# Peptides against a protein of PDB entry 3C66: the designs that were tried, part 168

Target 1, 189 residues: chain A of PDB entry 3C66
Amino acid sequence: KSWANLFEKNDFFFRYKFYLEITAYTRGSDEQHLKWSGLVESKVRLLVMKLEVLAGIKIAHPFTKPFESSYCCPTEDDYEMIQDKYGSHKTETALNALKLVTDENKEEESIKDAPKAYLSTMYIGLDFNIENKKEKVDIHIPCTEFVNLCRSFNEDYGDHKVFNLALRFVKGYDLPDEVFDENEKRPSK

## One batch from the design tools (peptide; made by RFdiffusion4, then SolubleMPNN)

Design b2_p29_5_s3 (from b2_p29_5, 13 letters changed)
Fold by OpenDDE base, seed 3:
Structure b2_p29_5_s3 (fold): chain B 189 residues (1-189), chain A 29 residues (1-29)
Amino acid sequence: as target 1 above (189 residues)
Amino acid sequence: FPLPAFTIFEADLEFEDLIIYVPEKRYVP
């Protein structure tokens, strides 16, 4: 059975206490982003495999559908802000200062040819084994290996002004609004 | 082979009997 058939979207984002967010950023063309994000997405399963074998991780379950967004990004500072603020409900409101590109506005003259930052985000739900002792789970190593796998694929991905990759460990109640439907209430603390 | 730059948010999180270690901000070797 494919991972996609295991859980509905609404169940997935309520099922786990913890999530690992993997976001591919591109400040460039849509074509550049398609290649970069597609590569990152293709490697997520390898990260899952590495996480699953760690002591203390009971389940690492990828949500197979990426979340896509793009912003008008006129400056490098804006790009840094996007990377800093995206992926957490606590901080995502800062992105309201930027113009979100939508199907409704993408053809506007001020948006169509403007510099853009593209975002593709994959989610991994995490369940941990908690024993009667403090368990130490270090995900730094598998995450670093994952980044290496992605960035080493093409030398062009070394240009951090264009291509970036971020991983964020978040609690379910701090997931971005994008993962919930309008009729859904975010998980409580 | 230098490690590529990347960002992992949230450092050393404690939850019940679990400690999760993650680097905080963008890593540039």
Scores: peptide ipSAE 0.134, ipTM 0.707, DockQ to the pose 0.510
Fold by OpenDDE base, seed 1:
Structure b2_p29_5_s3 (fold): chain B 189 residues (1-189), chain A 29 residues (1-29)
Amino acid sequence: as target 1 above (189 residues)
Amino acid sequence: FPLPAFTIFEADLEFEDLIIYVPEKRYVP
């Protein structure tokens, strides 16, 4: 089936108990981020293919639309904090200490020329072969291959002070707030 | 949600800047 039949947002974040989040981070220019995130996004299908062939994984379905955000990021410590806290409902409240860049505030003098961290996040819904009673599933191999593929595309992408890539395995009830509409109830445990 | 009936293994990562977050290793029979 064509990748064109990707799930609409409508119930995607309720369909699975588990998700793999892929976040491209850039502490630099918007142009740098567009190139980096665009590359990462273009390779997600390859990761999906590698996940699907694992015996423990029944289904790996990508959500096609990236989630975009950016924060004022004055220091490297702030950048590390963003990478540590983003992507989990349990920890995302820590990001409230940073200034979220919005269309409403992006022209403010304190924000316009400030150092920024840009985030683009892709989601993969996962269904596991529980019936097969698999003892072990290791996703590090396909994930590492994916990361290496992305970072090796350009030597500049090896600079972790600027470009980062995180993969986070999360439960549906721990998805970030950004994936839900205001009228949607977060999945229960 | 309950964990699946298998253990998710986390191997050592070669690259220090590679961030993979995996839930607690747990096997559910």
Scores: peptide ipSAE 0.048, ipTM 0.566, DockQ to the pose 0.039
Fold by OpenDDE base, seed 5:
Structure b2_p29_5_s3 (fold): chain B 189 residues (1-189), chain A 29 residues (1-29)
Amino acid sequence: as target 1 above (189 residues)
Amino acid sequence: FPLPAFTIFEADLEFEDLIIYVPEKRYVP
């Protein structure tokens, strides 16, 4: 079965207790972000493969569609704040201090030519093997290898002022609001 | 023998540019 056929969106974000979020950040042009995020997205399947071979991982299921957002990002401090606060329901309200770029406002004079931070986020649902023994799973190695693979692809991606990559391990109840429809209730603890 | 327990270890990625928000230790009973 293809991963795309296993779960619809509404099932995916309720199916797993744990998720790995992979976010590509770009403070620059849309073109720069398209190249960077496209590269990251193209490598996610390799990370999934590396996760699935770990004895403690029962399933690593990628959600097929990235979540896209962009903010007006006037300063480097704003860019750091976005990277710190994005990806968790606990902290995402801090992003309300920034102007979210939407289809409705993107042509406004104050937004159109403003510096932007672009975000593309992929999600992997994780299910773990729990046996009658204490299992230890360290996903650091496959995650590090993934980051190195992405960052080493082009020397330009070493510029942290422009390009960044975050991997966040999150519980289902702490997923960002963006993954749920207005009529959906987020998972409980 | 103890009840089934699972510990997820999160290691800081040694990449200056990688923000890995992984708690060092998570216990899942």
Scores: peptide ipSAE 0.043, ipTM 0.541, DockQ to the pose 0.035; fails the geometry check
Fold by OpenDDE base, seed 2:
Structure b2_p29_5_s3 (fold): chain B 189 residues (1-189), chain A 29 residues (1-29)
Amino acid sequence: as target 1 above (189 residues)
Amino acid sequence: FPLPAFTIFEADLEFEDLIIYVPEKRYVP
């Protein structure tokens, strides 16, 4: 699908019942994350193409803007927790146990030099061909291929302690708060 | 074939006419 026909933000996160979240994680430097997330983001269009040709998928529509966040991440366990809890409204409150890095606090002594986990998340809205079709859709295959593509691009990206890539299938009502404006009402079930 | 470390979070969705499989997988070589 043409990227020129992308929905505006306010429509995009209300348009679909289902979304695929693609999150690049980096526990390391900002430079490392920039390279890693940039690579992942650059390959999203290939995943979209693979998804759209699957039977049962009507539309795989990427949102072009990445969502960025970073947390103080002192331990590997914290990093695993971030990867487990991020990307779902149901679980994202667990991230409150960690210090979110913001423009306001990034220069604080306790934050500036602290180990950080960086997150960049891309979203794909999914529409399915449900009507009058009995299909079984397994998006695991194209997703796995995508992960392999990203991870194999550079051998450094194989370091699980630093670089991670997660794909999460979520319902619209369970999207993270970050995708909505302050005045927007979260989609209902 | 060793797979790179990645996670796909599971969502099992059943519709009357469509079943969507997104098996939860976390691969660590």
Scores: peptide ipSAE 0.021, ipTM 0.573, DockQ to the pose 0.518

Design b2_p29_5_s4 (from b2_p29_5, 16 letters changed)
Fold by OpenDDE base, seed 1:
Structure b2_p29_5_s4 (fold): chain B 189 residues (1-189), chain A 29 residues (1-29)
Amino acid sequence: as target 1 above (189 residues)
Amino acid sequence: FPLPAYTIYEANLEFENLILYQPKVEHVP
């Protein structure tokens, strides 16, 4: 059982042509982010269930581990930029303009007390029933229901200056670098 | 610029035999 889980983890980002990324953003305290991201993560399985029942979706497989990152985020414009650029290999290089918070630098005076944007990202691998026919799949309803479920849980989560939620549909070759190990080759187009 | 309530990228993707309809970005008024 343990080996099967390890194998699934290692191949997850190579198994599917398409992925749905769910990112919880928080520009605030670590405590605020833990609550917000924890809520979002707890609801992902409900989204998966709603996706799986769509006729055009063969498989909706969640990756169980969230990806965590944080950036120094001094302005609202920076926060918007993070949300715009994160989650795609094509655009993520723009984030290099911001200071990534790491275990090595988190205690630096310029970082420790700086405003931060926290990110927690969940991934769902998607396989579609498209082999024999052209399939039209509408994920608008389940995705909207999911967002509403998360945002309505607490009134504080309505503050978009602090809490945000993004869903990004990406191709496997356009996944962020964070999902691959240093020795792994990115999927080809 | 109004912050979106939520963001979904690449709405209405057409790829091979797939036509994927996604939620559009909704902004908070």
Scores: peptide ipSAE 0.151, ipTM 0.700, DockQ to the pose 0.427
Fold by OpenDDE base, seed 5:
Structure b2_p29_5_s4 (fold): chain B 189 residues (1-189), chain A 29 residues (1-29)
Amino acid sequence: as target 1 above (189 residues)
Amino acid sequence: FPLPAYTIYEANLEFENLILYQPKVEHVP
């Protein structure tokens, strides 16, 4: 059973044509981000449940682990850029203009005390019931309900200068590089 | 109630036999 679970994890980002990315953004302290991202992560299962009951959705499968990253983020414009460019292979190269915080550089004087944007991203693999007929699927409702649930939990989360939440529908071939190992080839179109 | 701002990057998707209606980005100014 343990080996089967390992294989399932290894092919997660190749198994589906479509993914829903849920990213919690924080421009602030690590503590603020831990609270915000932890809340968002705790609610993902509710979104999955709401997606699974839609007639056009065959499977909604969450990946169990978040992807974590942080950038030096000196300005609000940088924060907007991060939110615009992150989550798609087509646009993620723009993030190279910012300093990625790593375990190797986090103690550098220029990075340690710098303003930061923190990112936590959850993935849901989606399979649709499209084999027999044209299906119309509206994910707006469950996604909006999810966002409302997260944002309404604490009044502080209404501050969009600090806390943001993005839901991005992405094709498998356009997933960010972070989801693939160095030896894995990106899915083709 | 302030509408939660969330960013959705792609418009409605038509793919094969799928018509996907995606959430609308509501930017709170």
Scores: peptide ipSAE 0.210, ipTM 0.735, DockQ to the pose 0.519; fails the geometry check
Fold by OpenDDE base, seed 3:
Structure b2_p29_5_s4 (fold): chain B 189 residues (1-189), chain A 29 residues (1-29)
Amino acid sequence: as target 1 above (189 residues)
Amino acid sequence: FPLPAYTIYEANLEFENLILYQPKVEHVP
């Protein structure tokens, strides 16, 4: 039974207090993003396995589907802003300054040929073993290994002007709006 | 029980190593 069917989307983003967001960024072509994001996504399972064996982590559960978005990204500064502001409800409103590419607007002349930043985000729900008196769970090692694994796969992915990868630890109440349906209320602090 | 402090990591491909952003551990009371 594939892990894919275990949790309905609606329950996943309410089930955990903490999430690890893994975002693959591409400022380039759709094809470039497909390759990069596909690689990152393919390695998420390895990260989960490494997280699960940490003494302080009780559960590391990946959400099976990526969240996809794209923005018109005319400048490098815009690309940096996207990477800084995306992934947190507190800061995501800053992205409203950029034009979100949608199915409705993608064929507009001003959008079709514009430089774009593509985002693919994977989520891992985390439950911690509080009984382990260790005040701090260090996920640095598995996360670093994951990043190195993705970056080392192809030399082209070393171009930070095109390809980026971010891992963000986020509380459930600070998840981006994209993870909730229109009728769902955001978890309270 | 104090929630364990977790480290947020941002890695862009500009850096050899993962940049650890220590979340300001807001002690959830």
Scores: peptide ipSAE 0.032, ipTM 0.521, DockQ to the pose 0.057; fails the geometry check
Fold by OpenDDE base, seed 4:
Structure b2_p29_5_s4 (fold): chain B 189 residues (1-189), chain A 29 residues (1-29)
Amino acid sequence: as target 1 above (189 residues)
Amino acid sequence: FPLPAYTIYEANLEFENLILYQPKVEHVP
């Protein structure tokens, strides 16, 4: 099943109150990241299927395009900071302390051969069943299974110094700036 | 009477292989 044609970007990031962000991190080579992120992305559909069968989840719709970014990441502390601060509008300004790699600067000598952290982020829009009862939705099981599936695929992916995977539950108004165009107004609370 | 609420339960559980950033309990009106 292809979700590619279901949602335009502008509609997707305004349609849901809640999103699940799946970010594959790599502190290493571009090749390492391509393999890791590609694997993670290939398994997102399985996670969606597991989320959809939860009684409290009405809809789980993946956005088809990954968001790609990379930073100069000279230290392990920088890598931890990226993982802590990325994925929320409230905290993403802390990333300004690091050099963002762009098409314009990637060939500069100070950037070209510098250690980098690569990020690939997938988004799932979530709609919940709100009934006349208090219900509890726990996504830990499907999320944990997903992470284990990705991490166990190759022994190398057990190296947390290189490969990491984060799942972040985020409200629409707290989505990272990267998902919006310059002329788009961020969703209100 | 309390309004019907949906509780999104996501423990800030950092597992060895999983970083899940979520409030412990979030009520969805």
Scores: peptide ipSAE 0.028, ipTM 0.505, DockQ to the pose 0.036; fails the geometry check

Design b2_p29_6_s1 (from b2_p29_6, 10 letters changed)
Fold by OpenDDE base, seed 2:
Structure b2_p29_6_s1 (fold): chain B 189 residues (1-189), chain A 29 residues (1-29)
Amino acid sequence: as target 1 above (189 residues)
Amino acid sequence: SSVSGRIVAYSPANSEPVFLVNEPMTATL
């Protein structure tokens, strides 16, 4: 099976037991988010390369397309809540307290000019080569380097009130609903 | 427990670590 066929959404979110979610957050303008998320996305390949060389990682496979979402985000607390709750099926329902911006509602006066949090999420499927159940794979180094690389690229990206970056290790059964089509059944435990 | 700047993948039964790049950088296990 060619690498090209692996990048089709087809079974990507069913193929791996573990995923690394990389979410770029922006509480600001769409333009700010495009720059920030674009930078983060551009660096994901470097993270993949660093993950692949770890002895405990058999495969680090990026999904090539980001998932995009945005919420009305009136307060900093809402922004913190988004960052805390997003990226897990267990917690994502908390986001229902916020207004999701959609193509259908984006022109509404209450939404158009409202403060927004923008999210772009990249996924890396992980297959581990763990022979011993007691073994752990520490990915903090490549992840930290990735974060530092993104945050240090521009001084503006140091402003955590506007720009944030989260890496979440998630099991396939706890992936957000956004990664599945309406007709797809969530992976079992 | 929060471990700053650390993500650890365990065998299939274990934790869902989150690495947040807010100051301070924290990883929640």
Scores: peptide ipSAE 0.026, ipTM 0.596, DockQ to the pose 0.059
Fold by OpenDDE base, seed 3:
Structure b2_p29_6_s1 (fold): chain B 189 residues (1-189), chain A 29 residues (1-29)
Amino acid sequence: as target 1 above (189 residues)
Amino acid sequence: SSVSGRIVAYSPANSEPVFLVNEPMTATL
């Protein structure tokens, strides 16, 4: 398969049993988010390279495009809730308590002037080379290095009130709804 | 909230961990 065929959305979220989600969060301006998310996205390849050299990982395959979303986020507690609940089908329904910003509602006065949390999410499909069910693959080190690399790039990115970065290990059946089209069925357990 | 976690996969992976870091930490390569 050509590299181009590997990056087609159509089967990516069905191809792997496991995914690593990388979400850049910004509670601030769209401009701040663009800079932060762009930095994070630019470093994903380095994380992939570090994952691929682990003995228990057969494949670490990045999806090429980020998923973008934004919510009205009036409080710091709301921002923490977003970071806790986002990225899993099991928990994402809690986000229904917040107003999702859409092209249809963004010009409403209550939304236009509201504080916002912006999210950009990258996905890495993971295939493991594990023969024994007791074998452990620890990805803590490469994930920590990745976060440190992104956070240390600019002093402003040290402000956790504005900028955050999360990595979530999820199963294919627990991917967020955003990765599937309306006509697609979620992978079964 | 800062969630420092160890992301560990098993065959099959049993955990769905979240790794959130608010501050740079010392990592040994």
Scores: peptide ipSAE 0.023, ipTM 0.566, DockQ to the pose 0.050
Fold by OpenDDE base, seed 4:
Structure b2_p29_6_s1 (fold): chain B 189 residues (1-189), chain A 29 residues (1-29)
Amino acid sequence: as target 1 above (189 residues)
Amino acid sequence: SSVSGRIVAYSPANSEPVFLVNEPMTATL
């Protein structure tokens, strides 16, 4: 890995004004999540290729590693809440109502045997060829194709009670706290 | 598989669009 690639990784979440977040959700076993998230991650490069050919997109740059988290998720409503609130600094504080699973607490009886939601999130930094503030870039088609590609790979992935996939378009200043190191300040508006 | 929502980028991006496989929660159509 070139030194240049290491430096590019360190500033990835500061380099772009816009990001596409791709989150694979699983309410089930860790094994189910490993299969589902691994599939989604394997297809991100295809999405990048489809984004890069759009006239309004100058650069689509994937981050190299997923962010992993898991929550105690006793109800379907909790699972919907996670999917609604995750991926934005504005809304992620709502997740404080749920128990985050950590290496320190995973062996606690109340956590070990609890239903869990697993999250794996990939990031794509976006640079747009937009000169006028009124210009629009529609990424609906490549995103739809990506979701269909992931969901159609196995019949089990049609079960929305277990497997979900969301794509969120966010501004750099609204990225989740997880993408920044303790010593880093989030980008300003 | 059902897909719902649409992601549209604006300059400046005034919305926070979400694209979901399920019925829209925060997705824009």
Scores: peptide ipSAE 0.021, ipTM 0.586, DockQ to the pose 0.054
Fold by OpenDDE base, seed 1:
Structure b2_p29_6_s1 (fold): chain B 189 residues (1-189), chain A 29 residues (1-29)
Amino acid sequence: as target 1 above (189 residues)
Amino acid sequence: SSVSGRIVAYSPANSEPVFLVNEPMTATL
């Protein structure tokens, strides 16, 4: 990888004021998640293309790698909570009530066979071309089309108890902690 | 609370909209 690609990666979460987070959720097996998240990830480029053609969007830049996490998820309420709280620095602390699955703990008897929620998150940095403070950019249409495209690919993906997909519009200062290295300071407001 | 709604970007004063497929889209102004 060129040094240029490393620098571009290192500043990605500082470069934009706004980000679109795309999270694929699976409450099931790792195999189910791999198929679902892989599908979602494969379609992100199409979403980017649809965003870039909007007059109010100057740049829609995808981050190249997903962020992966998994939690012990014993109840449906826990799964709903994950979907509500994940993707914002303001709310992500609520996830501390759940057991994060790690390489160190995944073989523990209490974790190994426990129901799990898997998360894969893709990020798109957004730069808007807004001349007037009263101008708005509506990204609802391309985002809805993207969700429909992913959900309609297989009938199984219509099961909201297992498979979910969320898009979150987030300011750079409210990005989840996962996108920053331990030594990086979060962008200021 | 995540507000599910139409994803509209304005000036920096925007609330942070969340789009969840399982939630009815309400127009957030």
Scores: peptide ipSAE 0.024, ipTM 0.582, DockQ to the pose 0.061

Design b2_p29_6_s2 (from b2_p29_6, 11 letters changed)
Fold by OpenDDE base, seed 3:
Structure b2_p29_6_s2 (fold): chain B 189 residues (1-189), chain A 29 residues (1-29)
Amino acid sequence: as target 1 above (189 residues)
Amino acid sequence: ESVEGRIIAYSPANSETVFLVNEPMTAIL
């Protein structure tokens, strides 16, 4: 498949067995999130380049569009719960305990003035050269370098009460529901 | 099957997390 076709949603989330999810979290203002998520997103290409040069990785392909969501997040425990449960189909149902901010409800007084957690998620599809080999691929180095790069960019991003960054290795069948359209069937195990 | 791996950047100590394909991976949080 051409690179262009892999950037299209319709085939991207069915094309790979494995994905790397990169989520920028902000418990604060929309402006704070815009700066933080924008920085993280701007560095994803560097992570892709570092992954592609690993001998065990055949391809690392980014999905170009971030997924955006926000929740009413009144407590630090709620913020930790979001970070723990988000990014996996197995656990994402726990997020139903929180109020998702939508275009339909964002102007409600109880939501408009509530503390919020903002999420921006990028996806990288991974294809490995190890299918016929007993070889292992360690991706922690490029992932760690990426996290350090983002966190060290501004001193404010050291405040984990406000800004967080998670990388999650996920199988295609365990991708969050948000990546699929209503008419699409989730990949099976 | 292998367990999902996850890195959350709360502290520099999280940089020690190792993700190996086809093995259970250590999750943080």
Scores: peptide ipSAE 0.025, ipTM 0.582, DockQ to the pose 0.198; fails the geometry check
Fold by OpenDDE base, seed 4:
Structure b2_p29_6_s2 (fold): chain B 189 residues (1-189), chain A 29 residues (1-29)
Amino acid sequence: as target 1 above (189 residues)
Amino acid sequence: ESVEGRIIAYSPANSETVFLVNEPMTAIL
């Protein structure tokens, strides 16, 4: 059974208490982002495999569809802010200070020619074998290997001014609004 | 060679902790 058929969207973001977010960032062209995000997405399954073998992880299930967004990003500080604030419901409101690129506004002169940050985010739902709430699961090794695998694929991906990759461990109640439909209620703590 | 990256983790106390990819990221449940 392909992972793609395991979960309907609606069940996926309510099924787990914890998620790993994988976001590929590009401050550059759409073409640059397509190459970078496509590479990252192609490697997510390898990360899942590495997570599944950890003793503390019962289940690691990827959501197969990326979430894509882009913002007008005129400065490096804006790019850092996006990377800091994106991926958490608590902090995502800070992104309202930036212009979100939409199908409705993309042809506006001020947006069309503006520098942009592109985002593609993949999600992994995590279920842990926690008998004791004090147990710690270290996911450093799999995450490091994943980042190294992505970044080492092409020398161009070493340019942190253009290409970035972040992994965020979040609770289900703190997932970004983008993962929920308008009629869906955010999970409770 | 380890490539520089970032992992953002939230502690049970809801504090944000940012790690470099070469630093341990621990999920506390």
Scores: peptide ipSAE 0.024, ipTM 0.598, DockQ to the pose 0.163; fails the geometry check
Fold by OpenDDE base, seed 2:
Structure b2_p29_6_s2 (fold): chain B 189 residues (1-189), chain A 29 residues (1-29)
Amino acid sequence: as target 1 above (189 residues)
Amino acid sequence: ESVEGRIIAYSPANSETVFLVNEPMTAIL
């Protein structure tokens, strides 16, 4: 069964208590980002497979659609800030200091010619099967392997000034606003 | 208690991956 058929899109971000966010960052051209994000996205299924075989993971379900955003990113510090603040509702408000690129504003001269950071985020919903409350599920290994896999695919992807990859483990109530429709209420704690 | 974890890879492949956030990406249910 294709993972795509497992979810009614509408409840994915309410179904799990925990999510793994996989964000591909590119400070460069749209073409660079398309290649980088496309690679990362193509490998997510491998990460899912590695997560699913962990004894403490009951379910690892990818959301099939990436979330796309881009910001005017004039400095390296801005790029670091984006990477630090993105992916959590608690911190994402800091991104308001940057100009979000939208379809409405992308043709503005000040935006068109500005350096941009592109973000593509994939989500994996996680359900854990911990029989003993003392047991911990460590997902660092498969996540690290995934990062290495993506970064090693092309030497260019080793350039952290341009290409970055972040994996964030978040609770459902701390998911970014982008995953919810305007009429949807954020999951409670 | 749910542990928040983040992996940010600023390093080249096969180098040390920096795990940001206070604790391993370990779910404690």
Scores: peptide ipSAE 0.033, ipTM 0.642, DockQ to the pose 0.503; fails the geometry check
Fold by OpenDDE base, seed 1:
Structure b2_p29_6_s2 (fold): chain B 189 residues (1-189), chain A 29 residues (1-29)
Amino acid sequence: as target 1 above (189 residues)
Amino acid sequence: ESVEGRIIAYSPANSETVFLVNEPMTAIL
């Protein structure tokens, strides 16, 4: 089906009960992140194709634009914390302990040359075809193939101190605040 | 109810996590 219905942002994050979040992390330069995230983003469509053909998945729709953010990340522990806490409304408040880099503050001396963690997040909305509540849908194979494809593309991307890739299965009511506008109310449980 | 799940992959070998809709995700490292 032509995903010609470019889901407008306003509808996409309310349409599905479940989402797969794909986040490329980089603790390094902006240039490193652009290369890494660009690679990951280029492979998302392949993952979608593999998900959609699974019997338990009725539809898998990607949101076409990544969400970009960056934080001052002075330590490896901060980088681990970002990876642990990001991508869920329940846990993302922990990120408030870090300095979010914005267009307004990026030129400040304390931020400009500081170590940074860059994040690019892609979203896939999922609708399941489950006849019985006890039925299980396993997305292990397509997700594993995707991660392997990204991580094995270049030897540099094997350095987990710099480059990381996370997949998170999240309910719509637990999506990060970044996906909603200020005037939008997050989905209820 | 569908279970929230997550994988952080440091290498291709770390991608052996199983994602299940109605069961806890199993990470195999």
Scores: peptide ipSAE 0.029, ipTM 0.597, DockQ to the pose 0.235; fails the geometry check

